# Designs tried in a protein design run: peptides against a protein of PDB entry 5LHZ. Part 24

Target 1, 78 residues: chain A of PDB entry 5LHZ
Amino acid sequence: QLLKSVFVKNVGWATQLTSGAVWVQFNDGSQLVVQAGVSSISYTSPNGQTTRYGENEKLPDYIKQKLQCLSSILLMFS

## One batch from the design tools (peptide)

Design b1_p26_2 (made by RFdiffusion4)
Fold by OpenDDE base, seed 1:
Structure b1_p26_2 (fold): chain B 78 residues (1-78), chain A 26 residues (1-26)
Amino acid sequence: as target 1 above (78 residues)
Amino acid sequence: MINHIRDQLRDLGFPDETTPVTVPIS
């Protein structure tokens, strides 16, 4: 279930889920899900392919950029 | 829960931002 959704200009939409996850839908069609208490992140590419990355796994640069963006987005939910 | 995620991101090397960050679109 959705708890709160925020429009982020030039980025996309960010939604807090009742599960404790944050779901970001980027303008490029990609998606990112980060769940509190879970040591992995879920990234869905624009073509719909989903990949899970562990906390000790090397992240592609484009994923790092989106995670850094997320750190800013989270301030909008406080 | 949001604060917990923020902490997780900091631990991963993604510190808080005070200004909006724009992700380049390919």
Scores: peptide ipSAE 0.326, ipTM 0.742, DockQ to the pose 0.069
Fold by OpenDDE base, seed 3:
Structure b1_p26_2 (fold): chain B 78 residues (1-78), chain A 26 residues (1-26)
Amino acid sequence: as target 1 above (78 residues)
Amino acid sequence: MINHIRDQLRDLGFPDETTPVTVPIS
């Protein structure tokens, strides 16, 4: 279930889920899910492939960029 | 709950931003 959704200009939509996860739907068609209490992140590419990254893995730069974006987006949530 | 995620991101090396961040769109 959705708790709160925010529109982020030139980025996409970010939604806080009742599960404690934050779900970002980027304008490029990719998606990112970060769950509180879970040490891994889920990235879905525009073609629908989903990859989970653990906390100790080296992340691709494009994932880092989106995570930094998420860090900024979270300021929009109370 | 949001704060928990923010903490996780900081621990991963993604500090809070004071201004919106633009992600390149392909």
Scores: peptide ipSAE 0.325, ipTM 0.741, DockQ to the pose 0.069
Fold by OpenDDE base, seed 4:
Formats: structure tokens, C-alpha cells, sequence
Structure b1_p26_2 (fold): chain B 78 residues (1-78), chain A 26 residues (1-26)
């Protein structure tokens, strides 16, 4: 269930879920989900393919960029 | 819970940045 949703200019939509997860829907059609207490992230590409990355996996640069963006977005949910 | 996620991201090398311009809807 949705707890809080915000429009982020030039980024997309970010939603905090009651589960403790944060769900970002980027303008490029990709999505990112990070869940509190879970040591992995979920990335969905624009074509709908979902990949989970563990905490020690090497991340593609474009994923790192989106995670940095998420880091900035999270500041507004606290 | 949000702070926990923020801490996790910092630990992974994604430090805090200035907040983007946003429009809350809920």
C-alpha cells in the first residue's frame, strides 16, 4: 500500500510503501525498488525485465546513477 | 525505515545529495 508519493522533476515518481520499500518510476521507463532490511535492490528495465542485485555485486554504471538519484530522493521522505 | 535505507545506500557509496525539486501528492 502507498504511504507517500512525490513527483520529482526531471526524474519521475517516487513512492514510499507501507512495507518500508521505496519505489521509483523513472522517466525513461525504468523502475527501482529498495526495501528496508533487504540487502538487495530490484531494477526493472524499460522493456520490463527485472534484475535483483545483491549488496556485493558489481553494478552497471546506469544503476549506480539511479541509486545516487534515489539517495537524494530519500532525503525528502525523512 | 527510510533512514535505514539511506544508511544502507551511504554504506554502499551513495552519499546524500541536495534534495531535488519535488511536488508531493500524498
Amino acid sequence: as target 1 above (78 residues)
Amino acid sequence: MINHIRDQLRDLGFPDETTPVTVPIS
Scores: peptide ipSAE 0.326, ipTM 0.739, DockQ to the pose 0.072
Fold by OpenDDE base, seed 5:
Structure b1_p26_2 (fold): chain B 78 residues (1-78), chain A 26 residues (1-26)
Amino acid sequence: as target 1 above (78 residues)
Amino acid sequence: MINHIRDQLRDLGFPDETTPVTVPIS
């Protein structure tokens, strides 16, 4: 369930869930889910393919960029 | 919980940046 949603200019939509997760829907059609206390992230590509990445995996550059963006977005929920 | 995620991202090498322009949705 949703707690709060924000529109992020030139990025997309970010939603805080009651589960403690943050769900970002990017303008390019991709999605990212990060949850407090969980050491993995869920990325969905624009074609709908979902991949889960662990904390010790090397991330693709495009995902690193989105995580850096998320770091800024989270300030809007505090 | 949001603060915990922020801390986790910092630990992974994604430090805070300036806040983006946003419009809250009701």
Scores: peptide ipSAE 0.324, ipTM 0.737, DockQ to the pose 0.072

Design b1_p26_2_s1 (made by RFdiffusion4, then SolubleMPNN; from b1_p26_2, 9 letters changed)
Fold by OpenDDE base, seed 1:
Structure b1_p26_2_s1 (fold): chain B 78 residues (1-78), chain A 26 residues (1-26)
Amino acid sequence: as target 1 above (78 residues)
Amino acid sequence: MIKEIRDLLKQLGFPADTTPVEVPIK
């Protein structure tokens, strides 16, 4: 269930869910879901393929970049 | 990096539900 959505210039949309999840829909068509209470993240590629990445596994560079972007977005919620 | 994000969410007061959520996929 959606709580609120924020437009982020040159990035896309960031939505906070009632569950506490943050759902980022990037301009390139990819999506990222992060939750404080879940040790993995969900990444959906532009073609619709979804992959979960664990907290301790090596991440592809493009995932790291998106997470860094998300970190900056979260600072907007402070 | 994921842990850092999670910790930031907690600091900001986001709920920490333990069930993974499903979101719409294009």
Scores: peptide ipSAE 0.735, ipTM 0.932, DockQ to the pose 0.697
Fold by OpenDDE base, seed 3:
Structure b1_p26_2_s1 (fold): chain B 78 residues (1-78), chain A 26 residues (1-26)
Amino acid sequence: as target 1 above (78 residues)
Amino acid sequence: MIKEIRDLLKQLGFPADTTPVEVPIK
């Protein structure tokens, strides 16, 4: 399932899965999973609560920030 | 921004499986 993991300074770990999913484990203990083929994202808070957000719904600011961080990480893979 | 990320993943050639993946919760 795990393809490779990359340490990202001041962020945490970013892992590519064989499915194509990108899994980020942030230093604050939260997690984010994004997939090209799935229209929603999965966010897990440090306490283990998981929430799925759709493409058109309002996102909390901290989620937006983490998504922007993920965008930067992906640009490193280009 | 979710759309933007998905588009970027596609642009980079990531597989686009349609089944949501579950990851370990720690």
Scores: peptide ipSAE 0.735, ipTM 0.932, DockQ to the pose 0.701
Fold by OpenDDE base, seed 5:
Parts: sequence; C-alpha cells; structure tokens
Structure b1_p26_2_s1 (fold): chain B 78 residues (1-78), chain A 26 residues (1-26)
Amino acid sequence: as target 1 above (78 residues)
Amino acid sequence: MIKEIRDLLKQLGFPADTTPVEVPIK
C-alpha cells in the first residue's frame, strides 16, 4: 500500500500510497490525508482526533495553511 | 481549496480511487 515517502524540510514526512492518497505527517504531530478521488480530506490533530472536511466547507486557517504547503510539495512525487 | 488540490493530484497523474483510506493514527 505504501509507495513512496519523502522528507520535507521543516514540514515533516509525506507519503504516497498506491491508491493515490497522499498522507502527510507534520512536525506538529498532526496528519492530513488527501485523495484525488475523494471530495473530502481527513485531518488528525496532535491529540489524535480525526475530522473530515468537505469540499464545500469553510476550512480553519490552519487547515488552509497545511493544504497550501501540500500543494508545494506534490511535485516531489513526480 | 480541496477541489484545487484534487485537480492538481489528477494533473500529476495520481490515481483517483474513490474509497477513503485509513492511515495509522497516534
């Protein structure tokens, strides 16, 4: 299931799964999972609480920041 | 933002499986 993992300086680790999912484990202990084929994203806070955010929801600023960071590192998998 | 990320993933050739995946937590 695990395809490739890359270390992102000052961010954490990003892993690509065979399913196409991208799993980011941030330095702050939070995690984010995004999939091209799924309209929602999964965010897990440092304390382990997981929340799904829909495509049309207003996102918390910290989530937006992490997504913007993700956009910048996706090329590392190509 | 989510839509934009998804489109970028597709553009880069990432598979678009529709089943949500679970990853290790804590």
Scores: peptide ipSAE 0.736, ipTM 0.932, DockQ to the pose 0.693
Fold by OpenDDE base, seed 4:
Structure b1_p26_2_s1 (fold): chain B 78 residues (1-78), chain A 26 residues (1-26)
Amino acid sequence: as target 1 above (78 residues)
Amino acid sequence: MIKEIRDLLKQLGFPADTTPVEVPIK
């Protein structure tokens, strides 16, 4: 299921799954899962609560920050 | 913003499975 994992300085770990999903485990304990073929993202807060956000949904600032971070991380997988 | 990420994944050649993946939760 896991294809490769990359350590990201000051962020955490980013893992590419065989499905194409990218799973980021942030140092703050939160997690983010994004897939090209799924129109929503999965965010898990440090307390373990998971929420899905749709691509047309207004996002909290902290989610936007995580996504911007992910954008930079994806360049590491290229 | 989510679409931008998805488009980037597609651009980079990531597989585009349509089934949401579940990962381990603390």
Scores: peptide ipSAE 0.736, ipTM 0.932, DockQ to the pose 0.691

Design b1_p26_2_s2 (made by RFdiffusion4, then SolubleMPNN; from b1_p26_2, 14 letters changed)
Fold by OpenDDE base, seed 4:
Formats: C-alpha cells, sequence, structure tokens
Structure b1_p26_2_s2 (fold): chain B 78 residues (1-78), chain A 26 residues (1-26)
C-alpha cells in the first residue's frame, strides 16, 4: 500500500500510496488525505476526529491552508 | 479548492481509484 514517504521540513511527512492517494501527517498532529479519482478529502484533527469534505463544500480556512501546502508537496512527488 | 487538487493529481499522473483508501487515525 505504501509507495514512498518523504520528510518535508517544517511540515511533516508525506506518503504516496499505490492507490493514488497522498497522505500528509502534519507536525501539528493533523492529517490530510487526498486521492486521485475521489471527489472528497479526508482531514483528521490532532485529537483524532476525521472529517470528509466534498468538492462543493465551503472549507474552513485552516483546511484550505493545508491543501495549499499539500499542493506544493505534490510537486515534490512528480 | 478540492477540484484544483484533483486536477493537479491528474496532471501529475497519479493513479485514479474511485474507492477511498483508509489510513491510520488517532
Amino acid sequence: as target 1 above (78 residues)
Amino acid sequence: MIKEIQELLKKLGFKEDKEPVEVPIK
């Protein structure tokens, strides 16, 4: 399932899965999972609660910020 | 925002899978 994991300074760990998903484990303890072909994202807060957001949902600012960070990380996997 | 992520994933050639994977949670 795990394809490749990389350490990203001041961010955390990013893992690419064979399924086409990218799993980011942030230093603040939160996690973000995006996956090619899936129209939703999964965010897990530091306390362990997971929330899935759809394409048409209004996202909290902190989620947007992490997604922007993830976008930069994706470029590192190419 | 999410659509933009999907577009980027596609552009970068990530394998597509309609079934969401499950990762470890707290």
Scores: peptide ipSAE 0.687, ipTM 0.916, DockQ to the pose 0.663
Fold by OpenDDE base, seed 5:
Structure b1_p26_2_s2 (fold): chain B 78 residues (1-78), chain A 26 residues (1-26)
Amino acid sequence: as target 1 above (78 residues)
Amino acid sequence: MIKEIQELLKKLGFKEDKEPVEVPIK
């Protein structure tokens, strides 16, 4: 279930779900899902491939960049 | 970084759900 969706200029769309998840659909076609209470993140590349990353593994730089962006987006839901 | 995201989610009052949600995939 969806709670709130916000348009983020030059980034894409961010949606808060009732589950405590935040779903970002980036302009480059990729997607990122983070969720309160889940120790991993889900990244879907523009070609549709989904990868789940754990909290203790090394992240690709482009994932780190998107997570930094997401951190700023989270403030839009507070 | 993921731990930092989790801490931020908690601080902002997001509901915790230990079951990963499914979102639309291309």
Scores: peptide ipSAE 0.686, ipTM 0.915, DockQ to the pose 0.648
Fold by OpenDDE base, seed 1:
Structure b1_p26_2_s2 (fold): chain B 78 residues (1-78), chain A 26 residues (1-26)
Amino acid sequence: as target 1 above (78 residues)
Amino acid sequence: MIKEIQELLKKLGFKEDKEPVEVPIK
């Protein structure tokens, strides 16, 4: 269930869900889902492969970059 | 970094749910 979707220039689309999740669909075809209360994140590569990363797991740089981008997007929902 | 995201989500007032949501990713 969707609450709000916003277009983010040079990034893609960001959607807030009623579940407390935020779903970012990046222009490169990848997707990222974070959710309040869930200690892991879900990343889907352009080819459709989904990987879940935990809080204490070492993250690839490209994931870190997307998370930083997402962090900025979250501020847009404030 | 994930912890920081969680703190931000909480700070911004996002509803917490321990059950991971499934999004229509294909």
Scores: peptide ipSAE 0.684, ipTM 0.914, DockQ to the pose 0.670
Fold by OpenDDE base, seed 3:
Structure b1_p26_2_s2 (fold): chain B 78 residues (1-78), chain A 26 residues (1-26)
Amino acid sequence: as target 1 above (78 residues)
Amino acid sequence: MIKEIQELLKKLGFKEDKEPVEVPIK
């Protein structure tokens, strides 16, 4: 269930879910989901393909950039 | 980097849930 959604300038929308997840919908059409208690992340590309990355996997640079952006966004929910 | 995200989520007080949530694609 949806708990809270915020508009993030030049990024997109960020939504906090009751599950402890944060769902970011970027302006480029991609999506990123992180969740407290889950050791993997979910990335959905603009074409709709979803990939789950584990904590010990090598991440593509564009994923790292989006995660760094997400880290800053998390402070908006504190 | 994923570990850093998890640490931040915990620090900020997000509810922990071991079951991954499903979100809409489009």
Scores: peptide ipSAE 0.685, ipTM 0.914, DockQ to the pose 0.651

Design b1_p26_2_s3 (made by RFdiffusion4, then SolubleMPNN; from b1_p26_2, 10 letters changed)
Fold by OpenDDE base, seed 3:
Structure b1_p26_2_s3 (fold): chain B 78 residues (1-78), chain A 26 residues (1-26)
Amino acid sequence: as target 1 above (78 residues)
Amino acid sequence: MISEIRELLKKLGLPADTTPVTVPIK
């Protein structure tokens, strides 16, 4: 279930789920899912390939950039 | 719940929150 969806200018849509996850759908077709209580992130590329990254893994720069967007988005759900 | 996500972002070496809500993305 969806709790709240917000439009983020020049980024896309972000949705807070009742499960405790935040789901970001970027304008480029990629997606990020971060779940409360789970120490990993899920990134889906525009072609649909999904990769999970653990907290101790080195992240590609483009993933870091998208996660920075998420950081800002979290304020909208506070 | 949002707090836990912020903590994960910190562990990933990222700020937990930032004031600019709108961030352009390529």
Scores: peptide ipSAE 0.363, ipTM 0.779, DockQ to the pose 0.070
Fold by OpenDDE base, seed 1:
Structure b1_p26_2_s3 (fold): chain B 78 residues (1-78), chain A 26 residues (1-26)
Amino acid sequence: as target 1 above (78 residues)
Amino acid sequence: MISEIRELLKKLGLPADTTPVTVPIK
């Protein structure tokens, strides 16, 4: 199910899945999953709590920061 | 596939094609 997994300096690991999802495992223990065709994101806190956010929801700043990081990572998967 | 994710990021009000802050290493 893995297409590509890359080490991201000072960030963590980013993995592209055959499902069309990108999975980021941050150094702080949190995780982010964003999938093509799905209008929501999945964020898992370091404590293991997972929350799903829709495209029209206001996002916490710490999640916005991680999504911005993802945006940069996507350039490498292009 | 990646383009669809970029579009989602845009919908979330985030830049989707900015210069990388960190370069991933394979």
Scores: peptide ipSAE 0.366, ipTM 0.779, DockQ to the pose 0.071
Fold by OpenDDE base, seed 5:
Structure b1_p26_2_s3 (fold): chain B 78 residues (1-78), chain A 26 residues (1-26)
Amino acid sequence: as target 1 above (78 residues)
Amino acid sequence: MISEIRELLKKLGLPADTTPVTVPIK
């Protein structure tokens, strides 16, 4: 269930879910879901493949870049 | 809830503090 959605210029859409998750839909077709209380992140590539990364796993650089963008987005959700 | 997500991002090796890189317009 959706709580709040914001359009992020040059990035895509960011949505806060009632579950405590933040869902980012990037312009390149990829998606990122980060859930409060869950020590892992879910990344979906443009082709629909979903991969879950734990906090102790090394992240690909392209995912780190997207997560950095998420850090900025979170400032708008307070 | 958002605070917990910020802490997770720090654990993932991302910068502890960031400034807005992009601007939400709605």
Scores: peptide ipSAE 0.370, ipTM 0.780, DockQ to the pose 0.069
Fold by OpenDDE base, seed 2:
Structure b1_p26_2_s3 (fold): chain B 78 residues (1-78), chain A 26 residues (1-26)
Amino acid sequence: as target 1 above (78 residues)
Amino acid sequence: MISEIRELLKKLGLPADTTPVTVPIK
């Protein structure tokens, strides 16, 4: 279930779920899901391919850039 | 809950508490 959804200019939509996850739907069609209590992130590319990255894995730069936005988005839910 | 996500960002070497910045997403 959705708890709160906010529009983020030049980024897309960010939604906080009742599960404790934050779901970002980027304008490019990609998606990012980060779940509280889970030491991994889920990224879905515009073509629908989903990849999970653990906390000890090296992240592609484009993923880091999107995660950079997440830090700011989190303030909208706190 | 959000705090836990911030902790994960820290582990990933990313800032976890930055002021809002609007950046175009490619």
Scores: peptide ipSAE 0.363, ipTM 0.779, DockQ to the pose 0.070

Design b1_p26_2_s4 (made by RFdiffusion4, then SolubleMPNN; from b1_p26_2, 10 letters changed)
Fold by OpenDDE base, seed 3:
Structure b1_p26_2_s4 (fold): chain B 78 residues (1-78), chain A 26 residues (1-26)
Amino acid sequence: as target 1 above (78 residues)
Amino acid sequence: MIKEIRDLLKKLGFKTDTVPVTVPIK
């Protein structure tokens, strides 16, 4: 279930889930899910391909950019 | 709950304590 959803101009929508996850739906059609207590992230590309990255993996730059965007978004939920 | 996610992002090397910024989506 949705707990709180925030519109982020030029980025997309960020939703805090009751599960403890934050779900970002980007304008480019990609999605990012980060879950509290889980040391991995889930990225879904615009074509629907989902990739899970562990905390020790080297992330592609485009993923890093989206995660940095997420870090800014989290300030709106606090 | 949000704090835990913020801590994870910090652990991964991301800055979470600056003013909110909008990152352009390509």
Scores: peptide ipSAE 0.243, ipTM 0.686, DockQ to the pose 0.070
Fold by OpenDDE base, seed 2:
Structure b1_p26_2_s4 (fold): chain B 78 residues (1-78), chain A 26 residues (1-26)
Amino acid sequence: as target 1 above (78 residues)
Amino acid sequence: MIKEIRDLLKKLGFKTDTVPVTVPIK
């Protein structure tokens, strides 16, 4: 269900899914899945643990660091 | 909070707080 994949220097790979979600596979082995209009994000740590964060939850700083490049990535798929 | 992070969270529908966050620019 992959629509488009791009290599992002110093980040990893970003893939737009047919669902509209964007899946980022970071160089450290972690992953993020986000989708505009869905007020939650999915983060998978390098050890494989997945956590879903809702709109009212406090995000860990390391998640915010991973999100910093995502705005530019999202523009690549728009 | 870094503007780019705030804008992204708003785009996703998240509520944002005013707690300052510093992250590296890669």
Scores: peptide ipSAE 0.206, ipTM 0.666, DockQ to the pose 0.056
Fold by OpenDDE base, seed 5:
Structure b1_p26_2_s4 (fold): chain B 78 residues (1-78), chain A 26 residues (1-26)
Amino acid sequence: as target 1 above (78 residues)
Amino acid sequence: MIKEIRDLLKKLGFKTDTVPVTVPIK
């Protein structure tokens, strides 16, 4: 279930889920799901392809950039 | 990096009730 969505200027929408996850829908059409306590992230490309990355995997640069963006978003809401 | 994000999420308690436009959802 969904709890709350917040519009983030020049980034997209960030939504809190009852599961303890944060779902970000970026302006470029991609999506990112992260969850506290979970050592993996889920990324969905604009064409709908979903890939799960573990903590010990090398992340593509574009995903690293989105994670940094997510960090800024959360700090903004604190 | 993933660990750092997880820690940040826990620290902030996923609070998003501030700043820009907020849309309540069921």
Scores: peptide ipSAE 0.108, ipTM 0.565, DockQ to the pose 0.159; fails the geometry check
Fold by OpenDDE base, seed 4:
Structure b1_p26_2_s4 (fold): chain B 78 residues (1-78), chain A 26 residues (1-26)
Amino acid sequence: as target 1 above (78 residues)
Amino acid sequence: MIKEIRDLLKKLGFKTDTVPVTVPIK
């Protein structure tokens, strides 16, 4: 369930869920989900393909950029 | 719970000290 949503200019929408997850819907159609207590991230490409990355995996640069956006967005939910 | 996510991202090497331009929706 939705707790709080924020519009992020030039990025998209970010939503904090009651589950402890943060869900970002980017303008390019991709999505990112990070869950409290889970040391992995879920990325969904615009075509709907979902990939899960562990904490020790090398991330594609475009995903690193999105994670940095998420990292900054988290400040709005604290 | 948000802190846990922030800590994970810090552990992965991402900065968490900048605030993007946002419009909150309650």
Scores: peptide ipSAE 0.334, ipTM 0.752, DockQ to the pose 0.073

## One batch from the design tools (peptide)

Design b1_p27_1 (made by RFdiffusion4)
Fold by OpenDDE base, seed 3:
Structure b1_p27_1 (fold): chain B 78 residues (1-78), chain A 27 residues (1-27)
Amino acid sequence: as target 1 above (78 residues)
Amino acid sequence: LFGKGSTNDYAALDAAQAAGQAWFASL
Protein backbone atom coordinates (compact mmCIF):
# COMPACT_ATOMS: atom_id res chain seq x y z
CA GLN B 1 0.00 0.00 0.00
CA LEU B 2 3.00 2.27 0.52
CA LEU B 3 5.36 3.23 -2.29
CA LYS B 4 7.93 5.52 -0.71
CA SER B 5 8.30 7.61 2.42
CA VAL B 6 10.46 10.66 2.87
CA PHE B 7 11.48 12.54 5.98
CA VAL B 8 10.92 16.28 5.81
CA LYS B 9 12.90 18.23 8.38
CA ASN B 10 10.76 20.29 10.75
CA VAL B 11 7.58 18.95 9.15
CA GLY B 12 7.29 15.19 9.45
CA TRP B 13 6.95 12.27 7.08
CA ALA B 14 5.38 12.19 3.63
CA THR B 15 4.35 8.91 2.06
CA GLN B 16 3.23 8.13 -1.46
CA LEU B 17 0.50 5.49 -1.48
CA THR B 18 -0.08 3.00 -4.28
CA SER B 19 -3.43 4.72 -4.83
CA GLY B 20 -1.54 7.86 -5.78
CA ALA B 21 -2.50 9.69 -2.62
CA VAL B 22 0.03 11.49 -0.46
CA TRP B 23 -0.15 10.86 3.26
CA VAL B 24 1.56 13.40 5.51
CA GLN B 25 2.20 12.72 9.17
CA PHE B 26 3.12 16.01 10.81
CA ASN B 27 5.29 16.41 13.87
CA ASP B 28 2.34 17.76 15.85
CA GLY B 29 0.56 14.44 15.42
CA SER B 30 -1.90 15.61 12.78
CA GLN B 31 -2.27 13.97 9.38
CA LEU B 32 -3.35 14.94 5.86
CA VAL B 33 -4.30 12.75 2.94
CA VAL B 34 -4.59 14.33 -0.50
CA GLN B 35 -4.85 12.92 -4.00
CA ALA B 36 -4.86 14.46 -7.45
CA GLY B 37 -8.22 14.21 -9.13
CA VAL B 38 -10.10 13.91 -5.86
CA SER B 39 -11.82 17.12 -4.83
CA SER B 40 -11.56 16.42 -1.13
CA ILE B 41 -8.94 16.17 1.59
CA SER B 42 -8.82 14.18 4.79
CA TYR B 43 -7.51 15.80 7.95
CA THR B 44 -6.87 13.94 11.18
CA SER B 45 -6.28 15.97 14.30
CA PRO B 46 -3.74 14.90 16.92
CA ASN B 47 -6.54 13.41 19.01
CA GLY B 48 -7.51 11.12 16.14
CA GLN B 49 -10.61 12.92 14.91
CA THR B 50 -10.88 12.73 11.12
CA THR B 51 -12.73 15.22 8.95
CA ARG B 52 -13.15 15.15 5.17
CA TYR B 53 -13.44 18.51 3.43
CA GLY B 54 -14.90 19.04 -0.02
CA GLU B 55 -13.76 21.58 -2.57
CA ASN B 56 -16.52 24.06 -1.75
CA GLU B 57 -16.02 24.03 2.01
CA LYS B 58 -14.14 26.72 3.87
CA LEU B 59 -11.06 25.25 5.48
CA PRO B 60 -9.80 26.27 8.91
CA ASP B 61 -6.64 28.32 8.72
CA TYR B 62 -4.54 25.70 10.46
CA ILE B 63 -5.41 23.20 7.73
CA LYS B 64 -4.61 25.70 4.99
CA GLN B 65 -1.22 26.25 6.58
CA LYS B 66 -0.48 22.54 6.47
CA LEU B 67 -1.58 22.37 2.83
CA GLN B 68 0.72 25.27 2.03
CA CYS B 69 3.57 23.45 3.68
CA LEU B 70 2.87 20.28 1.72
CA SER B 71 2.44 22.01 -1.63
CA SER B 72 5.58 24.08 -1.13
CA ILE B 73 7.67 21.00 -0.45
CA LEU B 74 6.26 19.04 -3.38
CA LEU B 75 6.72 21.89 -5.84
CA MET B 76 10.21 22.62 -4.52
CA PHE B 77 11.42 19.14 -5.41
CA SER B 78 9.65 18.87 -8.76
CA LEU A 1 0.29 28.69 -3.02
CA PHE A 2 -2.85 28.37 -0.96
CA GLY A 3 -4.47 31.56 0.22
CA LYS A 4 -6.33 32.19 3.43
CA GLY A 5 -9.58 32.99 1.70
CA SER A 6 -12.81 31.07 1.82
CA THR A 7 -12.27 29.33 -1.53
CA ASN A 8 -10.19 26.17 -1.61
CA ASP A 9 -7.58 26.04 -4.37
CA TYR A 10 -7.83 22.39 -5.31
CA ALA A 11 -6.33 23.09 -8.72
CA ALA A 12 -3.09 24.11 -7.04
CA LEU A 13 -3.29 21.09 -4.76
CA ASP A 14 -3.80 18.85 -7.77
CA ALA A 15 -0.71 20.23 -9.47
CA ALA A 16 1.34 19.90 -6.31
CA GLN A 17 0.28 16.31 -5.84
CA ALA A 18 1.18 15.49 -9.43
CA ALA A 19 4.58 17.05 -8.90
CA GLY A 20 4.95 14.98 -5.76
CA GLN A 21 4.29 11.78 -7.66
CA ALA A 22 7.11 12.60 -10.05
CA TRP A 23 9.38 13.42 -7.14
CA PHE A 24 8.64 10.19 -5.32
CA ALA A 25 9.19 8.19 -8.48
CA SER A 26 12.65 9.71 -8.87
CA LEU A 27 13.84 8.81 -5.38
Scores: peptide ipSAE 0.087, ipTM 0.598, DockQ to the pose 0.067; fails the geometry check
Fold by OpenDDE base, seed 4:
Structure b1_p27_1 (fold): chain B 78 residues (1-78), chain A 27 residues (1-27)
Amino acid sequence: as target 1 above (78 residues)
Amino acid sequence: LFGKGSTNDYAALDAAQAAGQAWFASL
């Protein structure tokens, strides 16, 4: 269910899934899954705890920072 | 902060980025 992966220096790996979602595995051990058209994101902390956040929920700053990284990556790859 | 290491074609990611732009901007 994996399509393509790219190595992003100082960030980690970003993988496109067959579903269209983007799966980022950060160097700190955390993970983020984002899918266009879905108003929620999935964050997995380094300890393995997974949390889904809706678009109207307030996100912890560290999540926002990772989303900013992802946004920058996607913009860079465009 | 970061840069590309190895790169593949990510046309689908471009589309996803465009579609989710407003959502990301609201964060």
Scores: peptide ipSAE 0.036, ipTM 0.544, DockQ to the pose 0.037
Fold by OpenDDE base, seed 2:
Structure b1_p27_1 (fold): chain B 78 residues (1-78), chain A 27 residues (1-27)
Amino acid sequence: as target 1 above (78 residues)
Amino acid sequence: LFGKGSTNDYAALDAAQAAGQAWFASL
């Protein structure tokens, strides 16, 4: 279930889920899910391929870039 | 930056920020 969605200009939509997760749907068609209590993130590429990364794994630079966008959003809601 | 969604109760966002701290710190 989703609780609230926020439109972020030049980024996409960020949605708060009842699970405590944040689901970002980027303009390029990719998706990112970050959830409290879970030591991993889920990234879905525009072609639909989903990959889960643990916190100790090396992330591709393009994912780090998207995390920067997410970080900015999350900081605004703190 | 934000176009719409001006509302309170972003507890999940705050919690996700904490959970993702390790990733954000690696940037």
Scores: peptide ipSAE 0.058, ipTM 0.548, DockQ to the pose 0.038
Fold by OpenDDE base, seed 1:
Structure b1_p27_1 (fold): chain B 78 residues (1-78), chain A 27 residues (1-27)
Amino acid sequence: as target 1 above (78 residues)
Amino acid sequence: LFGKGSTNDYAALDAAQAAGQAWFASL
């Protein structure tokens, strides 16, 4: 399932999955999964609860902040 | 901006980056 993992300073680990999705494991214990062509994201809180958000849903601020981190990661790796 | 902690390059994330940037901009 995993292709490559990279350590991102002050963020955590980012992993590319065989599906093409990007899986980020943040230092705070939360996780985020996104994939091109899929209009939704998957967030897992540190307590293990997972929630999927569609593109038209209003996201909690903490999710937006983590997406900003992901955006920086993707920009760095492309 | 965050620092890179490894020398690995995710060239395969190019397509995801383009799609993601558009998606994130709409947030």
Scores: peptide ipSAE 0.043, ipTM 0.548, DockQ to the pose 0.036

